# Ledger of designs, part 83: peptides against a protein of PDB entry 3JWR

Target 1, 323 residues: chain A of PDB entry 3JWR
Amino acid sequence: TRELQSLAAAVVPSAQTLKITDFSFSDFELSDLETALCTIRMFTDLNLVQNFQMKHEVLCRWILSVKKNYRKNVAYHNWRHAFNTAQCMFAALKAGKIQNKLTDLEILALLIAALSHDLDHRGVNNSYIQRSEHPLAQLYCHSIMEHHHFDQCLMILNSPGNQILSGLSIEEYKTTLKIIKQAILATDLALYIKRRGEFFELIRKNQFNLEDPHQKELFLAMLMTACDLSAITKPWPIQQRIAELVATEFFDQGDRERKELNIEPTDLMNREKKNKIPSMQVGFIDAICLQLYEALTHVSEDCFPLLDGCRKNRQKWQALAEQ
Target 2, 298 residues: chain A of PDB entry 3JWR as posed
Amino acid sequence: TRELQSLAAAVVPSAQTLKITDFSFSDFELSDLETALCTIRMFTDLNLVQNFQMKHEVLCRWILSVKKNYRKNVAYHNWRHAFNTAQCMFAALKAGKIQNKLTDLEILALLIAALSHDLDHRGVNNSYIQRSEHPLAQLYCHSIMEHHHFDQCLMILNSPGNQILSGLSIEEYKTTLKIIKQAILATDLALYIKRRGEFFELIRKNQFNLEDPHQKELFLAMLMTACDLSAITKPWPIQQRIAELVATEFWEQGDQVGFIDFVCTQLYEALTHVSEDCFPLLDGCRKNRQKWQALAEQ

## One batch from the design tools (peptide)

Design b1_p24_2_s1 (made by RFdiffusion4, then SolubleMPNN; from b1_p24_2, 12 letters changed)
Fold by OpenDDE base, seed 2:
Structure b1_p24_2_s1 (fold): chain B 323 residues (1-323), chain A 24 residues (1-24)
Amino acid sequence: as target 1 above (323 residues)
Amino acid sequence: SEKEAMEAAWAAGELPEWLEGLAG
């Protein structure tokens, strides 16, 4: 395609030029082509292209395929969300110095997972999918959408001309897919709530050890969640704009719940309750985000900007809630 | 354990009900 030709022929700017190592990164000013260029740079600077012998054209095609398989009519869970998740992962690996704590396969898997974790998202949560008796709800009982996201990820990875993992051995391939699946499934916030206590307890007791395979898996899950939620850490103007996108998508679901399911939406998804957004954001930060970024910062102090951003945004939302 | 306490808190509805909308 013309898009592929343009991407494959383009000079890829440095990570410094693209500012993709910054935790404060914003994609708002970037074109779709520039987001693809950023993605190439992430793979290159993490040594994934070299270490796994990725063909440039295949990588370009894969990136464009991933982007294409996000819906354009979804307000928040679209390519830009996936891209920002991946950028946060990249920043955590590089600026946050987590790269040196992980294997090349783990890094490869995390980056693929971050880009792929919401593929074909429909702008509705698992509860809606289940209550609407969607065909996907017949395939999976739990983490319905996350299983679908992984299935989409696998489909793309196996599509002709998109096989960025073709340079891996059979064992490396299997390992990578396992980690990708676990990482995508970990983005189900229900699983985060279930598992986070174990992670926090390990940190609290100073017993956290990445050399333990179970703890490694747990950490990768927590890291995925930290990147997935990273909008809450962004500078306030960016945070506000992303919060509006999230609210739009949630309100769209609420409208569908009224129309299609004949139910009253929860406050989170009720556009009539938009005045509760600031207080809900404070509650979200306190209940979900703060401890996660505190724990992540404990693993790597260079991740502090995420925690600091989260704290600053809590203050901003609290001030709005008091108005 | 902290894990058990958090799971219990979620199951007991000690977390805001609206937060369940984020979980799935």
Scores: peptide ipSAE 0.150, ipTM 0.725, DockQ to the pose 0.196
Fold by OpenDDE base, seed 3:
Structure b1_p24_2_s1 (fold): chain B 323 residues (1-323), chain A 24 residues (1-24)
Amino acid sequence: as target 1 above (323 residues)
Amino acid sequence: SEKEAMEAAWAAGELPEWLEGLAG
């Protein structure tokens, strides 16, 4: 395609030029091409291209395929969300100094997972899928969409001309897929809630050890969530704009819940209760985000900007909630 | 701790309904 040709022929700017190591990064001004270029740079600077002998054209095709398999009519859970998740992962690995704590396969898996974790998202949550009796709800009982996302990820990875993992041994391939699956499934916030206590306790007791395979897996899950939710850490103007996208998608779901399911949506998805957004954001930060970024910062102090951003946005949302 | 209580509440389905909407 012309798009592939353009991408494959383009000079990829440095990570510094692209600012993709910044926790404050915003994609708002970037074209789709530029987001793809950023993605190439992430793979390159993490040494994934070299270490796993990725062909440039194959990587380009894969990126475009991933992008194509996000829906354009979804307000938030689209390519830009996946891209921002991956960018946060990249920043956490580089600027946050997590790269040296992980294996190359883990890094590879995390980056692929971040980009792929919401593939073919339909702008509705698992609860909606269940309640609407969607065919996917018959295949999976829990984390329905996350399983679907992984299936989509696997489909793309195995598609002709998209096989960025072809340079891996069979064992490396299996390991990578396992980690990708675990990472994508970890983005189910329900799973996060179930597992985070173990992580926080290990941190609190100073018993956290990345050499332990179970703790490593747990950390990767927490890191995925931290990147997935990283919008909450962004500078306030960026946070506000992303929050509007999230609200739009949630309200769209709420509208569908009324229309298709004949139910009153929850406050989060109720367009009529938009005035509760600030207080809900505070609640979300307190319930979900703060402790995660605190714990992450304990693992690597260089991740502090995520925590700091979250705290700052909490103050901003609180101020709005008090008006 | 307050955090542990919140986690337990979530696991038990005692968290605000709107927060459950964030799952999945």
Scores: peptide ipSAE 0.154, ipTM 0.726, DockQ to the pose 0.269
Fold by OpenDDE base, seed 4:
Structure b1_p24_2_s1 (fold): chain B 323 residues (1-323), chain A 24 residues (1-24)
Amino acid sequence: as target 1 above (323 residues)
Amino acid sequence: SEKEAMEAAWAAGELPEWLEGLAG
């Protein structure tokens, strides 16, 4: 395709030029092509292209395939969200120095998972999918969309010309897919809530050990969530803009819940309660985000900018809630 | 603590109504 030709022939700027190592990164000014170039740089600078012998054209095709399988009519859970999740992962690995704590296969899996974790997202949550009796709800009982995202990820990885994992041994391939699946499934916030207590307790007791396979898996899950929610850590102007996108998508779901399911939406998805957004954001930060970024910072102190950003945004939202 | 109680409630599936949209 013309897009593939353009991407494959383009000079990929440095990570420094692209600012993709910055926790404060914003994609708002970037074209779709530039987001793809950034993604190539992430794979390259993490040594994934070299270590796993990825062909440049195959990587380009894969990136474009992933991007194509996000919907443009979804306000928030689109390619830009996936891209920002991956960028946060890259920043956490590089600037946050988590790269030194992980294997190359884990890094490979996390980056693929970050880019793929919301593939074909429809702008509605698992509850809506289930309540609407969507065909996907017949396939999976829990984490419906996350299973679908993984299925889409696997489909793309196995598609002709998109096989970026073809250079892996059979064992490496199996390991990578296992980690990808676990990472994508971990982005179900319901699972995060269930599992985070174990992680926080390990940190609190100073018993956290990445050499333990179970704890490693737990950490990767927490890291995925931290990147998935990283919009809450961004500089305030960026945070506000992303919050508007999230609100738009949630209100769209709420409207559909009224129309299609004949139910009153929750406050979070009720456009009539837009004035509650600041207080809900404070509640979200307190309930979900702060402890996660605190724990992540405990594992790697260089991740502090995420925690600091989250705290600063809490203050901003609190100030708005008090008006 | 109140925080621990809240976390336990959430872990048990007793999420605040407004947060159900995020975890459901």
Scores: peptide ipSAE 0.108, ipTM 0.695, DockQ to the pose 0.267
Fold by OpenDDE base, seed 1:
Structure b1_p24_2_s1 (fold): chain B 323 residues (1-323), chain A 24 residues (1-24)
Amino acid sequence: as target 1 above (323 residues)
Amino acid sequence: SEKEAMEAAWAAGELPEWLEGLAG
């Protein structure tokens, strides 16, 4: 395709030029081509292209395939969300120095998972899928959409000309897929809530050990969530704009719940209750975000900008809630 | 603190309806 030709022929700027190592990164000014270039740079600078013998054209095609399998008519859970999740992962690995704590296969899996974790998202949550009796709800009882996202990820990885993992041994391939699946499934906040207590307790007791396979898996799950929610850590103008996108998507779901399911939406998804957004954001930060970024910072102090950003945005949302 | 109260509520399964929607 013309898009593939343009991407494959383009000079990929440095990570410094692209600012993709910055926790304060914003994609708002980037074209789709530039987001793809950033993605190539992430794979290259993490040594994934060299270590796993990826062909440049195959990587380009894979990136474009992933991007194409996000819906453009979804306000938030689109390619830009996946891209920002991956960029946060890259920044956490590089600037946050998490790369030094992980294997190359784990890094490979996390980057693929971050880019793929919301593939074919429909702009509705698992509750809507279940209540609408969607065919996907018959296949999976829990984490319905996350299972679908993984299935889409696997489909793309196995598609002709998209096989970025073809340089891996059978064992490396199996390991990578296992980690990708676990990482994508970990983006279900219900699973985060279920598992986070164990992680926080390990940190609190100073018993956290990444050499333990179970604790490693737990950490990767927490890291995925931290990147998935990283919009809450961004500079206030960026955070506010992303919050508007999230609200738009949630309100769209609420409108569909009224129309299609004859259900009164929750406050989060109720367009008429937009005035509650600031207080809900404070509640979200307190209940979900703060402790996660605190724990992540304990694992690596260089991740502090995520925690600091989250704290600053809490203050901003609190100020709005008090008006 | 508000944070501790929210965490306790979550642990007890007493989450606000809006937050349950976020997790689902």
Scores: peptide ipSAE 0.122, ipTM 0.712, DockQ to the pose 0.285

Design b1_p24_2_s2 (made by RFdiffusion4, then SolubleMPNN; from b1_p24_2, 12 letters changed)
Fold by OpenDDE base, seed 4:
Structure b1_p24_2_s2 (fold): chain B 323 residues (1-323), chain A 24 residues (1-24)
Amino acid sequence: as target 1 above (323 residues)
Amino acid sequence: SAKEEYERAWAAGEIPEELEALAG
């Protein structure tokens, strides 16, 4: 395609030029082509292209395929969300120094998972899918959408001309897919809530050890969540704008809940409860985000900007909630 | 705190509506 030709022929700017190592990164000003260029740079600078012998055209095609399989009519859970998740992963690996703690296969899997974790997201959560009796709800009982996201990821990875993993051995391929699946499933916030206590306790007791396979898996799950929620860590103007996108999508779901399911939406998804957004954001930060970024910072102190950003945004939201 | 409330509800097997909305 013309798009593929353009991408494949383009000079890829440095990570410094693209600012993709910054935790404060914003994609607002970037074109779709530029987001694809950023993605190429992430793979290159993590040595994934070299280590796994990726063909440039195949990588370009894969990126475009992933992007194509996000919906444009979804306010938040679109390509830009996936891209920002991947960028945060890249920043955490590079600037946050987590790269040195992981294997190349784990890094490969995490980057693919970050880009793929919300493929074909429909702008509604698992609860809505279940209550609406959507066909996907017949396939999976839990983490319905995350299973679907992984299925889409696998489909793309195995599509002709998109096989960025073709340079892997059979064992490496299996390992990578396992990690990708676990990472995508880990983005179900319900699973995060279920598992985070173990992670926090290990950190609190100074017993956390990445050499333990179970703890490694747990860490990768927590890292995925940290990147998935990283909008909460962004500089206030960016955070505020992203929060508006999230609210828009949630309100769209709430509107559909009223219309299609004949139910009153929760405050989080109720358009009439916009005035509660600041207090809900404070609650979200306290209940979900703060301990995660604290724990991540304990694993790698260079991830402090994420924690600092989260704390600053809590203050901003709290100030608004008091008005 | 909101955190404590969520933790208590989770321990009791009752996921708050807000958490359910965020999950998935």
Scores: peptide ipSAE 0.021, ipTM 0.618, DockQ to the pose 0.400
Fold by OpenDDE base, seed 2:
Structure b1_p24_2_s2 (fold): chain B 323 residues (1-323), chain A 24 residues (1-24)
Amino acid sequence: as target 1 above (323 residues)
Amino acid sequence: SAKEEYERAWAAGEIPEELEALAG
């Protein structure tokens, strides 16, 4: 395609030029091509291209395939969300110095997972899928969409001309896929709520050890969630704009719930309750976000900008809620 | 400093009430 030719022939700017090492990064000013260039830079600067012998054209095709398999008619859970998740992962690995704590296979898996974690998202949550009796709800009892996202990820990785993992040994390939699956499934916030207590307790007790395979898996899950939710850490103007996209998608679901399922949506998904967004954001930050970024910062102090951003946005939302 | 504030917040150690999963 013309898009592939343009991408493959383009000079990839440095991470410094692209600002992709910054926790305050915004994609608002970037074209789709520039987001793809940023993605190439992430793979290159993490030494993934060299270490796993990726062909440049194959990587370019894979990136474009991933981008193509996000829907354009979804307000928030689209390519830009996946891209921002991956950028936060890159920043956490580089600026946050988490790269030094992980293997190359884990880093490879996390970056692929971040880009792929919401593939073919339909703009509705697992509850809607279940209540609407969607065919996917017959296959999976929990984390329905996350299983689907992984299936889409696997399909793309195995598609002709998209096999970025062809340079791996059989054992490396199996390990990478296992980690990708676990990381994508971990983005279900229901699973986060169930598992986070173990992670926080290990840190509080100073017993956290990444050499333990179970604790490593737990950390990767928490890191994925931290990147997935990273919009809450962004500078206030960016946070506000992303919050509007999230609200739009949630309200669209609420409208469908009312029309298709004949149910009254929750306040979170009810457009008539737009005035409650500030207070709901405060609640979300307190209940879900703060402890996660605190714990992450305890693992690596260089991740503090994420925590600081989250705290600053809490203050901003609280001020709006008090009006 | 912001770091000192972080350390104090961590030491406080309280976890707020759980919310229903937004994605689930």
Scores: peptide ipSAE 0.019, ipTM 0.485, DockQ to the pose 0.069
Fold by OpenDDE base, seed 5:
Structure b1_p24_2_s2 (fold): chain B 323 residues (1-323), chain A 24 residues (1-24)
Amino acid sequence: as target 1 above (323 residues)
Amino acid sequence: SAKEEYERAWAAGEIPEELEALAG
């Protein structure tokens, strides 16, 4: 209650002051309170508070509830990751001018999804969950953790005092939940790999049309992935620090794989193979990231800073790999 | 393709040694 009172009473700085429209944004220097204030500003400046008649106290409570449902003992997939994903979404919408291409419901859904997409993440991937025969693996066959994240998101949205969607009609509510679910599920990289070819081909052939419902859904999925992976686009000092957090979490999984499953971890999860991180990052950028940010830039040229950042970091990682 | 295999393996956190050449 004290945290809520402090947040609800605080003056929310402008987006300019908070620098949340910058693609180069870093949260490293921000307190938890400041991250919550940034989140309020995102909702306000996207006109979501006004358009959907959100009560300030309810929004504050919801933000704090979302933050609370990320684990603090997870190195990377924590509140700060979700916050950075949402900030990239905000920057892409505002500075990248994508907001002009989307409906208010789509924007609402994307922001909620970005903040919620990794709720209660346990610091292990779907492969580990499957191999460990976790109860969640019995409930879902594919995208196990992403389904769990959505379930957590829904639980919070329906909790007393957290109902930020109470101003929506039944139809708007249904639409919003559908988009949130699709967006969270889209953060499974396996689904990204499966679907991205269609998106890239539409762009290549100059046939991409956001007025087509199927293509709209596809774009929202690609945009979510672009924001989820946006650490790879950050200025080099920020990229390096985030890469260390990712490596820490992966190595923690590898340690658990040895101890709990009696298996040798893959190089990605193996702390003994840390010297391969630079080459693996180059491979990741080439295989997963570059084409996505190229395609996004074709949809909106104002998203170029993401592509440029990705290219610059590829060069930096390549230089390290050659040492 | 080998590239597609690497992409899937990376996404799953299951990159084997035999596919590391694609990352180098």
Scores: peptide ipSAE 0.022, ipTM 0.581, DockQ to the pose 0.151; fails the geometry check
Fold by OpenDDE base, seed 3:
Structure b1_p24_2_s2 (fold): chain B 323 residues (1-323), chain A 24 residues (1-24)
Amino acid sequence: as target 1 above (323 residues)
Amino acid sequence: SAKEEYERAWAAGEIPEELEALAG
């Protein structure tokens, strides 16, 4: 395609020029082509292209395929969300100095997972899928959409001309897919809630050890969540804009819940309750976000900007909630 | 607290949908 030709022939700017090492990064000003260029740079600077012998054209095609398999009519869970998740992962690995704590296969898996974790997202949550008796709900009992996202990820990875993992040995391939699956599934917040207590306790007791395979797996899951939720850490103007996108998608779901399921949506999904957004954001930060970024910062102090951003946005949302 | 409220709602199975939406 012309798009592939343009991407493959383009000069890829440095990570510094693209600012993709910044925790304060915003994609709002970037074209789709520029997001793809950023993604190439992430793979390159993490040494994934070299270490796993990726062909440039194949990587370009894969990126474009991933982007194409996000829906454009979804307000938040689209390519830009996946891209921002991957950018946060990149920033955490580089600026947050987590790269040195992980294997190349783990890094490869995390980056692929971040980009792929919401593939073919429909703008509705697992509960909606379940309640609507969607065919996907018949295949999976838990983490319905995350299983679907992984299936989509696997489909793309195995598609002709998109096989960025072709340079891996069979064992490396199996390991990578295992980690990708676990990472995508970890983005189900229900699983996060179930597992986070163990992580926080290990941190609290100073018993956290990445050399332990179980703790490594746990950390990768927590890191995925931290990147997935990273919008909450962004500078306030960016946070506000992203929150509007999230609200739009939630309200769209709520509207569908009323129309299709004949149910009253929860306050979060209820367009009529938009005035509760600030207080709900405070609640979300307190219940879900703060402890995670505190724990992550404990693992690597260079991740502090994520925690600091989260705290600052909590203050901003609290101020709005008090009006 | 807001945290406790969300934790209670989650425990009751009310939050998973909302949190999934926020996490996305």
Scores: peptide ipSAE 0.023, ipTM 0.649, DockQ to the pose 0.761; fails the geometry check

